# Peptides against a protein of PDB entry 4PN1, part 37

Target 1, 261 residues: chain A of PDB entry 4PN1
Amino acid sequence: KIEMNFLNKPIVPDTTKVISNFLTHYLITEPVEHVEIEAKLGTLIDLETQNRFEFPVMNETILNPEFNLRTRFESDMTASEHKYLNEFLNQAFRDSQKPGRLPFAYKHTKQVDLFYETEDNSRDKIRVSKNQSDNQVLACVKKRRVADLFLYCPNDAFDIRISISDELPVSMPSGNQQPSLTRLKDRVGYVHQEIKIDLTKTTQNDPVYDTTERHELEVEFGNIADLRDRAQKAKDGMEAPLFRRVQLFMDNVRILRREHS

## One batch from the design tools (peptide; made by RFdiffusion4, then SolubleMPNN)

Design b1_p12_1_s4 (from b1_p12_1, 6 letters changed)
Fold by OpenDDE base, seed 5:
Structure b1_p12_1_s4 (fold): chain B 261 residues (1-261), chain A 12 residues (1-12)
Amino acid sequence: as target 1 above (261 residues)
Amino acid sequence: SFPEEVIKSSVK
């Protein structure tokens, strides 16, 4: 005889609504054609202090993009944190194979990303991704960052950047062009209910600086068509499917950002 | 595939 609330109906958290609206804008209102939607774990850094950003909230907070908070987002983590998350996700994968669960899929990919300057000298570089084992071309794209939404998470190990990007397929650079930058990526990818979770170790050789490694964790919507459909329904007054999908996405993000070694 | 290995890390 217990009810959820005085209306006895589900209620949607405001965070879910805000994120849903953000996504709907770039899915439906001003649609990005080849949209990628991902959340990266990282740290909001105060440019003045060079420490983690601090402001007077006690829980997960979406930052208003209209305010310049003088922050930068660092999507890197320590090798130890990255290793821990890899182990954590491996365990989650194993547990999901048990009866009564929805299973993870898993893929380990080692690729090389070659970056090329464009003929028009645009800021956007062409990225050619190749499989390290057989040199097969996996993708050739120009990626453009469209929008970001930042979540400050004072109680967790990481803050979150949700990014909207446009990944435009383009023709391969001419054979006489040399890459301006080469990155090696070791990526383990997990998929659960069409939410992609990628751990990526990136190695970059810089002639000036020593070889640097970056460790990133990203969570991506794996079914954009479905998400777009849900967003359209939301625009048409049926918001529940979108809210459920965003809630799922964010819950996965919340799980991950709480984990640390 | 099944995750049997962890990404190579400098962490011992």
Scores: peptide ipSAE 0.089, ipTM 0.729, DockQ to the pose 0.016
Fold by OpenDDE base, seed 4:
Structure b1_p12_1_s4 (fold): chain B 261 residues (1-261), chain A 12 residues (1-12)
Amino acid sequence: as target 1 above (261 residues)
Amino acid sequence: SFPEEVIKSSVK
């Protein structure tokens, strides 16, 4: 017989605890009503060197937000990296359709996002998302990023930003308003155990500059109600359900950030 | 639906 440890009980990694506490704060303590919680793959860039940030650690490390490390996070990757991840996820999808597995769900969405300035001149823009094929309005929201948590991942292809956002549904802009920015999004979405993995190619037309493309991979908690319930239980002294969910989320993120061409 | 590539290879 093999036991997990000398207590023969699961032990929670410190990373899981830190992230769980971070999430609990914005789910329960200071609850964001229309919360979105996502991890983006990208690169922590050292503002001084303009290269990937180097920190004297040897593994995945949550950076303390109280310290200014003079970094920026670039939530972008090369087309080659993006293609590789797309192929990887396609294979994962196929493998998950086999007997005895939990299957991925898949959705391909092409949308246009129109950004409008707010009447109150707030920094946050109103985003109207429409389906490219039929112009059906998918969403009209004002998104505010509430908090970020950065993970430096020296052994992996990507660093991670976990973001808490508030996606406030708002009324459509006045018909006389023109969008300040338009973006085309080609998105393939994979869902496994209510964890959403989105690969998005964003095209932005600039009247002055050439068309720019961004390639993003996002991992999102697909069931916020469940997550909030788990967080509440954690506040009530039962942490295990939350820890398990966060562990699942992070394991998926860890798989993805290790992949490179 | 089946998985599709977001980035298509250019046919030349």
Scores: peptide ipSAE 0.028, ipTM 0.611, DockQ to the pose 0.015
Fold by OpenDDE base, seed 2:
Structure b1_p12_1_s4 (fold): chain B 261 residues (1-261), chain A 12 residues (1-12)
Amino acid sequence: as target 1 above (261 residues)
Amino acid sequence: SFPEEVIKSSVK
């Protein structure tokens, strides 16, 4: 007979607790109404060296936001890395279709994002997303970044930024208004147990600069209502449901950030 | 829909 530990009870990793508390704050304590919670794979860049950040730790570490570590986060990856992740997720999809597994859902979307300035010249632009094939409006939102939590992952290919955003639905811009920026997005989306994994290739044309292509991988909580419910329960003293959901989310992130060609 | 190889490497 084997027991997990001397209490014979599950123990919650500190990372899970920290992230859970972070989420609870913006779900319950100071609730963001139209919250989006996503993790992006990328690289913490040391502003002093312009190389990947080096911190004296040997494993996944949540950076304390109270410290200015003189870093920036680059959510871009190489085309090769992005391709590898696409192949990896395609295989994961196929494997999940087997008997006894919970299946992935898959969706390929090509969209255009049109950005519009607001009348008040706020930093938050209005984004209109349209399907490229039929020009159907997918969303019209004003997105505000609320908070970030950074994970330094020295043993993995990527570091992680977890972001809290407010995606406020807004009315369509006037027909005479021209977009200040247009982005083409080629997105392959995977959903497993209501965790969304998106690979996005973004093309942006700039009149001054050459066309830029960005490759991103994001992991998002697909059921915010459920997550909010779990967070409320956590505030009420029942933390286990939230911890389990955060653990699932983070395990998926951990799988992805370890994969590289 | 089924997954496809959408992301292509610019490096060959």
Scores: peptide ipSAE 0.117, ipTM 0.748, DockQ to the pose 0.017
Fold by OpenDDE base, seed 1:
Structure b1_p12_1_s4 (fold): chain B 261 residues (1-261), chain A 12 residues (1-12)
Amino acid sequence: as target 1 above (261 residues)
Amino acid sequence: SFPEEVIKSSVK
């Protein structure tokens, strides 16, 4: 007979614990009311070299936010990488429709985001999201970035930023206000076990600069209420449900960041 | 709906 370890009990990876604690803080300890929790694929860039950051580690590593590593995170990827991931996810979708699997859901959305300055000239802008086809208002929010956690992934195509944001619903801007910025978003969304995976092509028209296009992949917790419940249980000493959910989330992220053209 | 490969780079 073989046992899994000398305790014959499951062990939780340290990465899972660290991320779980990070989430618990902003779900329970210092709770964000309208929390959004997402991971973006991208690249940690060394500010000095403008190349991918090199850290003396050999595997997935959560960077300590207390240290200034002189890096920035670029959430953009190439069009070819984005296309590859789209194809990959389409195949994953198809495979998930087979008997014995849990199916993906799929949605294609085209929206426009209009950004407005606040009356108090705060740093946070009001974002009005509309459907491109009928101009239906999808959301009007003031998004505040609360915290970030960066994962350096030297063996994979992408590094990861996990972000905690507060998306505060706000009233529509006055009709006499003009948007300071407009972004077109073409998004294909995949949902599996309430984990959302979005590929987004963002087009921004600048009157001075050429049109810029960004390609992003984000992974989001689709059921915050459930996650908050799990985090509360973890705070109360029952960590397993939270660990399982975080493990699922991270495994999906790990699959995606390993894929490259 | 079923997924399609819809995200394409803009022609510059």
Scores: peptide ipSAE 0.116, ipTM 0.728, DockQ to the pose 0.016

Design b1_p12_2_s1 (from b1_p12_2, 5 letters changed)
Fold by OpenDDE base, seed 3:
Structure b1_p12_2_s1 (fold): chain B 261 residues (1-261), chain A 12 residues (1-12)
Amino acid sequence: as target 1 above (261 residues)
Amino acid sequence: SNYDLLSEKYNS
């Protein structure tokens, strides 16, 4: 008989605990009402060197948000990397359709995001999302970034930013208001066990600046209600359900960030 | 370029 350790009990990785606590804070302690929780693949850039940040660690490390490390996070990746991930996820999708597996769901969405200034002159803009094909309004929200948690991943192709956002539904801007910014989004979405994986190509036309194209991969918790329930249980002393869900989320993130062309 | 291979297959 083989045991997993001298206690013969599962051990929760420290990363899982830290992330779980982070999520619990914004789910339960200081709850964000319309919370979005996503991880983006990208690169921590050292503002001094303009290169990838270097920290004296040898593995996945959550950076302490209390420290100003003079970094910025770039969620953009190369087109080739993005294409590779698309192919990888396509294969994962196909494999998941086999008997005995839990299948991926897939959705391709093309939308236009229109950003409007708010009447209160807040830094947060109103985002109106429309379907590109029929101009149907998909959403009208004011998104506020609440918190970020950064993972430095020296052994992988990408670093990770986990973000807590508040997506407040708001009324449509007045008909006479012009958007300050327009973004085209081409998104392919994969959902497995209520974890959403999105590859997004964003095109932004700026009248002053050149057209910019970004390639992003994000992983999102698809069932916030369930996650909130798990977080509540964790606050009540039963941490295992939350840890399991966070572990699942992070394992998916880890798979993706290790993949590169 | 649109490189979404799944969408291309299903739309073809």
Scores: peptide ipSAE 0.023, ipTM 0.583, DockQ to the pose 0.013
Fold by OpenDDE base, seed 1:
Structure b1_p12_2_s1 (fold): chain B 261 residues (1-261), chain A 12 residues (1-12)
Amino acid sequence: as target 1 above (261 residues)
Amino acid sequence: SNYDLLSEKYNS
């Protein structure tokens, strides 16, 4: 007979605890009403060298937000990397359809995001999202970035930004307003156990600047109500359900950030 | 370029 440790009880990785606490704060303590919680794959860039930042750590590390590290996060990857991840996820999808597995769901969405200036605050833009095929309005929101948590991943292809946002539904802009920015999104979405994985090709048409294309991979909590419930339980002293969900989320992120061509 | 293999299989 063997035991898992000297307590013979499961133990939670510290990363899971830190992230769980971070989420709990914005789910329960200072609750964001229309919360979106996602992780993006990207690169922590040293502002001085313009290369990937090098921290004196040897593994996945959550950076302390209290320190100014003179970095920026680039939530972008090459087209080849993006293609590779698409192929990887396609294979994962196929494998999940086999007997005995929990299947992925898949959705391909093409939308256009129209950004409008607001009268009250020029920094807060209204985003109108429409389906490209029929111009049906999918959403009209004012998005506010609430908090970020950065993970430096020295052994992997990508670093991670976990972001908490508030997507407040708002009324449509007046008919005489023109968008200040348009963004085309070609998104393939995979959902497994209510964790959403999105590959998005974004084409941004700026009236002044050249068209830019971005390739992003996002991992999102697909069931916020459940997550909030788990966070509440954690605040009440039962942390295990939250830890399990965060662990699942992070394991999916870890799989993806390790994959590269 | 569109490299979504699933889109071709399931949505076309």
Scores: peptide ipSAE 0.026, ipTM 0.587, DockQ to the pose 0.014
Fold by OpenDDE base, seed 4:
Structure b1_p12_2_s1 (fold): chain B 261 residues (1-261), chain A 12 residues (1-12)
Amino acid sequence: as target 1 above (261 residues)
Amino acid sequence: SNYDLLSEKYNS
């Protein structure tokens, strides 16, 4: 017979606690009303060297946001990496359809995002998302980036940015307004246990510059209400449900970022 | 080209 440890109780990794506290702040303490919580795979770039950031650590490390490390986060990957992840997730999807497993759900979405400047010249743009097939309006929101938490992952192909955003539903821009930016998004979405994994190919046509293509992978909490409930319980002294959910989320992220390692 | 490899498999 084996036990987990000398207490025979689950132990929560410090990473889980830190992330849980981070989420709790923006779910409960200073609640974001229309919160989106996602992790993006990408690369921390050293602004001085323009190479991947190097830090004297040997494992997944949450960077302290209080310190300016002079980095930027590039939420992009190569087409080859993106294709590999697509194939990987396709296989994971297939395997999950087998008896005894919890199945993935899958959705393919092609949308166009139209960005508009706000009337008050606020920094945040209004995004109108439409389905490419029928031009049906999917959403009209003003997205505000509230906070970021960066994970440096020296052993993996990707670093991670966990972002808290406020996606405020807003009225459609006036008919006289022209979009300042248009992006085509080809997204394949995988959902497992209410964790959303999106592979997105974004094409941006610039009349002056060459067409740019970006490849992104996002992992998102698909049930914010549940997460908020868990966070509230955590504030009330029962942290286990939140820790379990964060652990699940992070394990999925860890799986994805390790595939190219 | 259709980037959705899963959809290609099921729609073919």
Scores: peptide ipSAE 0.026, ipTM 0.571, DockQ to the pose 0.013
Fold by OpenDDE base, seed 5:
Structure b1_p12_2_s1 (fold): chain B 261 residues (1-261), chain A 12 residues (1-12)
Amino acid sequence: as target 1 above (261 residues)
Amino acid sequence: SNYDLLSEKYNS
């Protein structure tokens, strides 16, 4: 006979607990009403060196937000890395269609994001998203970044930012108002077990600067209601469902950040 | 350039 450990009970990795607590705070304790929870692949940049941040750890490490590390997060990658991840996810999609697997869903969207200033000169702009093909309005929101949790990943090509955002639906800007910024988004989305994985190519035209292109990969919790329910159960003393969901999310993130061209 | 091979495969 073998046992899991000397208590013969499951244990939870500290990373899972920390992230779960972080999520529970913004789901239950100080609930964000229209919450979006996503992880982006990118690079922690040391503001002093302008190189990738270096920390004396040997594995995935959640950075304590109470410490000012003088870093910025660049949620970008090269076109070649982005292409590689697209090919990787395409293969994962194909493999998931095989018997005995849970299949990916796939969606390709091309949208235009129009940003409008608010009358009160609020920092938060109104974002109107339209389908590029027919100009159908997809969303009109004010998005506010609520909190970030950074993971330094010394063994992988990318670091991770987990973000809590509030995406508030708002009324359309007046017809006389012109957008201050226009952004084109070409997005391919993969969904597996209600975890959304998006590859997004963003093109932005600036009147002063040349056209810039950004390549992003984000992983998002696709079922917030379920996640909130799990978080509530955790607050009530049943933590296992939340831990399992967070573990699934993080495993998907870990798979992706380990891939490189 | 768009390199969505999945979309091209399923749309061809």
Scores: peptide ipSAE 0.022, ipTM 0.582, DockQ to the pose 0.013

Design b1_p12_2_s2 (from b1_p12_2, 6 letters changed)
Fold by OpenDDE base, seed 1:
Structure b1_p12_2_s2 (fold): chain B 261 residues (1-261), chain A 12 residues (1-12)
Amino acid sequence: as target 1 above (261 residues)
Amino acid sequence: SMYDLLSAKYES
C-alpha cells in the first residue's frame, strides 16, 4: 500500500494557490463586474536584448508584479507555430469524440472589430464586433485591462500572460463616427469542460503601414459565474473547488505551451 | 478555410 504523502491527502501546487488568489481578488474582493479572464501564449521579451527574457529559475514561475523586470509580453506567434497548434487541437478534438471522453465543442467565427475613439477616456476605445458574413453586431464594449499575471516558462515554447479585463457593454457610437482602427479576426474556438481555447488570426489594415497579421492562442474561463461562485467559496474557507478549476485551466495551458513544431 | 477542422489544414 502506498500513500500520497505523509498526510495521505492531496496537496495543492503553489502555482495554483497563487493564481487562485489572484483571481479571487478580482472576482470577489474588488469584483470586476463584466470580467474576462484569459491566458495568452506568448513570449516575455527582454527590453534590453529583444530576446526572450532569461530569469534565474528552472521551471514555471509566476513573476512578481511588484518588480520591474524590463520586459514586454508579445502575444504573437509564428504562423508555423499557430498551424501546429491548430493541428494539435484538431487532433485533440477528434480524440475527445471517442467513447468515454468528454467531447470538445468547436466553432469557427470570422468577425471584424471596429474601434472608435471616445471622449471619456482617450485610452479606452469602444470596440464594435460584427460578424463578417452578415455584419450583425456581436458586441459593443469598452474593454479595460485590469490586471496581468505573467508566468515565465523556461522549459516550454511559450510564456503565459493571464489577464483580467472588464468588458463593459456600451451604446453604439454615433453614426457619424468613423472607426479609428479595423481588425479582421479569423477564429477557431475549442471548448472543453467550459474552458475555451481560441486560435485567432488577426489581420490589421493600416492605410499608412503595411498590413500586419497576428497569430494568437488564448485560453479563457468559459463560465465566469461558476468561477465566481468557486472564488466566493474559497473566501469562505472552502478552497478546493476553486483550486480544482484553476488546476484544470492551468493544465490545459501547460499542455498547449509545451507544444511546438 | 484555414481552420477547417475536418477538411483543411491550417493555411499560413
Scores: peptide ipSAE 0.051, ipTM 0.655, DockQ to the pose 0.014
Fold by OpenDDE base, seed 4:
Structure b1_p12_2_s2 (fold): chain B 261 residues (1-261), chain A 12 residues (1-12)
Amino acid sequence: as target 1 above (261 residues)
Amino acid sequence: SMYDLLSAKYES
């Protein structure tokens, strides 16, 4: 017989603790009411070299936000990478439909996002999302980026940005307002154990410049209420449920960021 | 679309 370790108990990786604490802060300590928590695959770019940032570490590491590393995060990927991930997730979906597995759910959505400037905060925009097929309003929100946590992943195809956002439902913009930006989103969504994985192709038409296309992969906590409950329990001294959920989330992220064509 | 879509029977 073998045991996990000399205590024969699960051990919590430091990464899990750090992320859990990060989430707990914005779920419980300074709670964001309409919180969205997502991880995006992308690349940490060194502003000086304009290449992928190189940090003297050999594995996944959370970057300390207190240090300015002179980086930016590019959440875009190539069409080829995006296609590969799509195929990978399709296969994962198929495999999950087999007996004995927990199945993925799948949804394909096409929407248009209309962005409107706000008077109160020029940096925050109101986003009106409409279904492309029937123009039904899906959402009208003001999204505020609250905090970011960056993971440098030198061994993988992608680095990770975990973001805390506040998606405040707001009233529709007045009819006299024109959108400052319009984006078409083609999204395929995969849900497994309430973890949402979205592949999104975003098309933006610029009247002056050529059409730009972005390819993104997002991993999101699909059950915030449950996550908040787990975080509260963690604050109350029972951390295991939160750690397990964060571990699940991160394992999914780790799987995805390792895949490349 | 560049996406490889699942068959209709698997779509939600």
Scores: peptide ipSAE 0.033, ipTM 0.637, DockQ to the pose 0.015
Fold by OpenDDE base, seed 3:
Structure b1_p12_2_s2 (fold): chain B 261 residues (1-261), chain A 12 residues (1-12)
Amino acid sequence: as target 1 above (261 residues)
Amino acid sequence: SMYDLLSAKYES
């Protein structure tokens, strides 16, 4: 007879617990009303060396946000890396359509995000999102970055930033306002078990700065209501459902961050 | 298009 361990029970990775607690805080304890929870692939850059951050650890490590490690997170990747991930996800999509599997859903979205200054000149801008094809307004929100959790992944191609954001619906800017920033987004989205995986090419036009292009991959919890329910259960003493959902999320992230061209 | 599910095509 084979057992998993001396208790013969599943054990939850410490990473899962830490992330679950992090999420629970912003889902339940100090709830963000219109919460968005996403992980972006990127690179932790050491501000002193301008190279990838190095820390004396040998595996995936959640960095303590209470410490200033003098790092910045670069969510950009090369076009070749982005292309590779696209091909990888396309294959994953195809494989998931086979009998016995849970299928991916797929969506290609092209939109323009127009950023406007707020009346109070707050740091957070109003974002108006429109379809590029017909200029239909999709959303008007004020997105606030609430918290970040960084994972240093020395063995993988990418480090990870998990972000908690508040996307507050707001009124449209006045017609006489000009956007301070415009972003064109070409996004390919894959959804599997309500986990969203998006590959996005962003072209940003700034009146002052040169046009910038960015290639990003993000993984997002697609069912916040369910996640919040799971977090509530965890707060009430039943942690397993939350752990399972976070584990699923992180496993998807781990798969992706290991891939590179 | 920038990305293509069927062909795995990437366009700049």
Scores: peptide ipSAE 0.045, ipTM 0.675, DockQ to the pose 0.014; fails the geometry check
Fold by OpenDDE base, seed 2:
Structure b1_p12_2_s2 (fold): chain B 261 residues (1-261), chain A 12 residues (1-12)
Amino acid sequence: as target 1 above (261 residues)
Amino acid sequence: SMYDLLSAKYES
């Protein structure tokens, strides 16, 4: 008989622990009420070279946020890369419909995001999201970025930014207000085991800077209540459920960041 | 659109 190790017990990767602790902090310790937790695929750019950041490591590593590495994160990718990921996820969707598998759910959504300035001149804008087909309001929120955790992935096509955000529901802006920014989003969403994977093409028209198009892939925890429950259990000394959920999340991220055209 | 890659039966 083969055993996993000399203890014959599962071992938790350090990456899982670090991320779990990061999440626990903003779920339980200093809880964000309307928390959104997502990972975006992108590239860590060295501000000095304007090339992809080079760090003396050979595999996936979480960068210490206490160190200023003089980097920026570019969440954009090429249309070709985005298309490849779309095709990849489409195939994954099809495969998951087969007997014996847990199926993906799929949704194609086109929406418009309208951004409004706040009365108090806050840096955080109010975002009104509407469905393009019927102009129905999908959400009205004030989103605040709370924290980021960056993973440098030297062997993969993309680096990862895990972000904690607070999406505060707010009242609709007054009818006489004009949006300061309009953004069109073409999104295909895949959900597997309550992990959301979104491919989003964002189009933003700017009369000064011309039309910009961005291609993003994000992975999000789809069940925050469950995640918060797991995090609470972890704080109480039972970490396994949280570790398992984080590992699932990260494995999905790892699959995606390795794919490229 | 580059996203119109699945048949209608899979979109919901």
Scores: peptide ipSAE 0.053, ipTM 0.650, DockQ to the pose 0.014

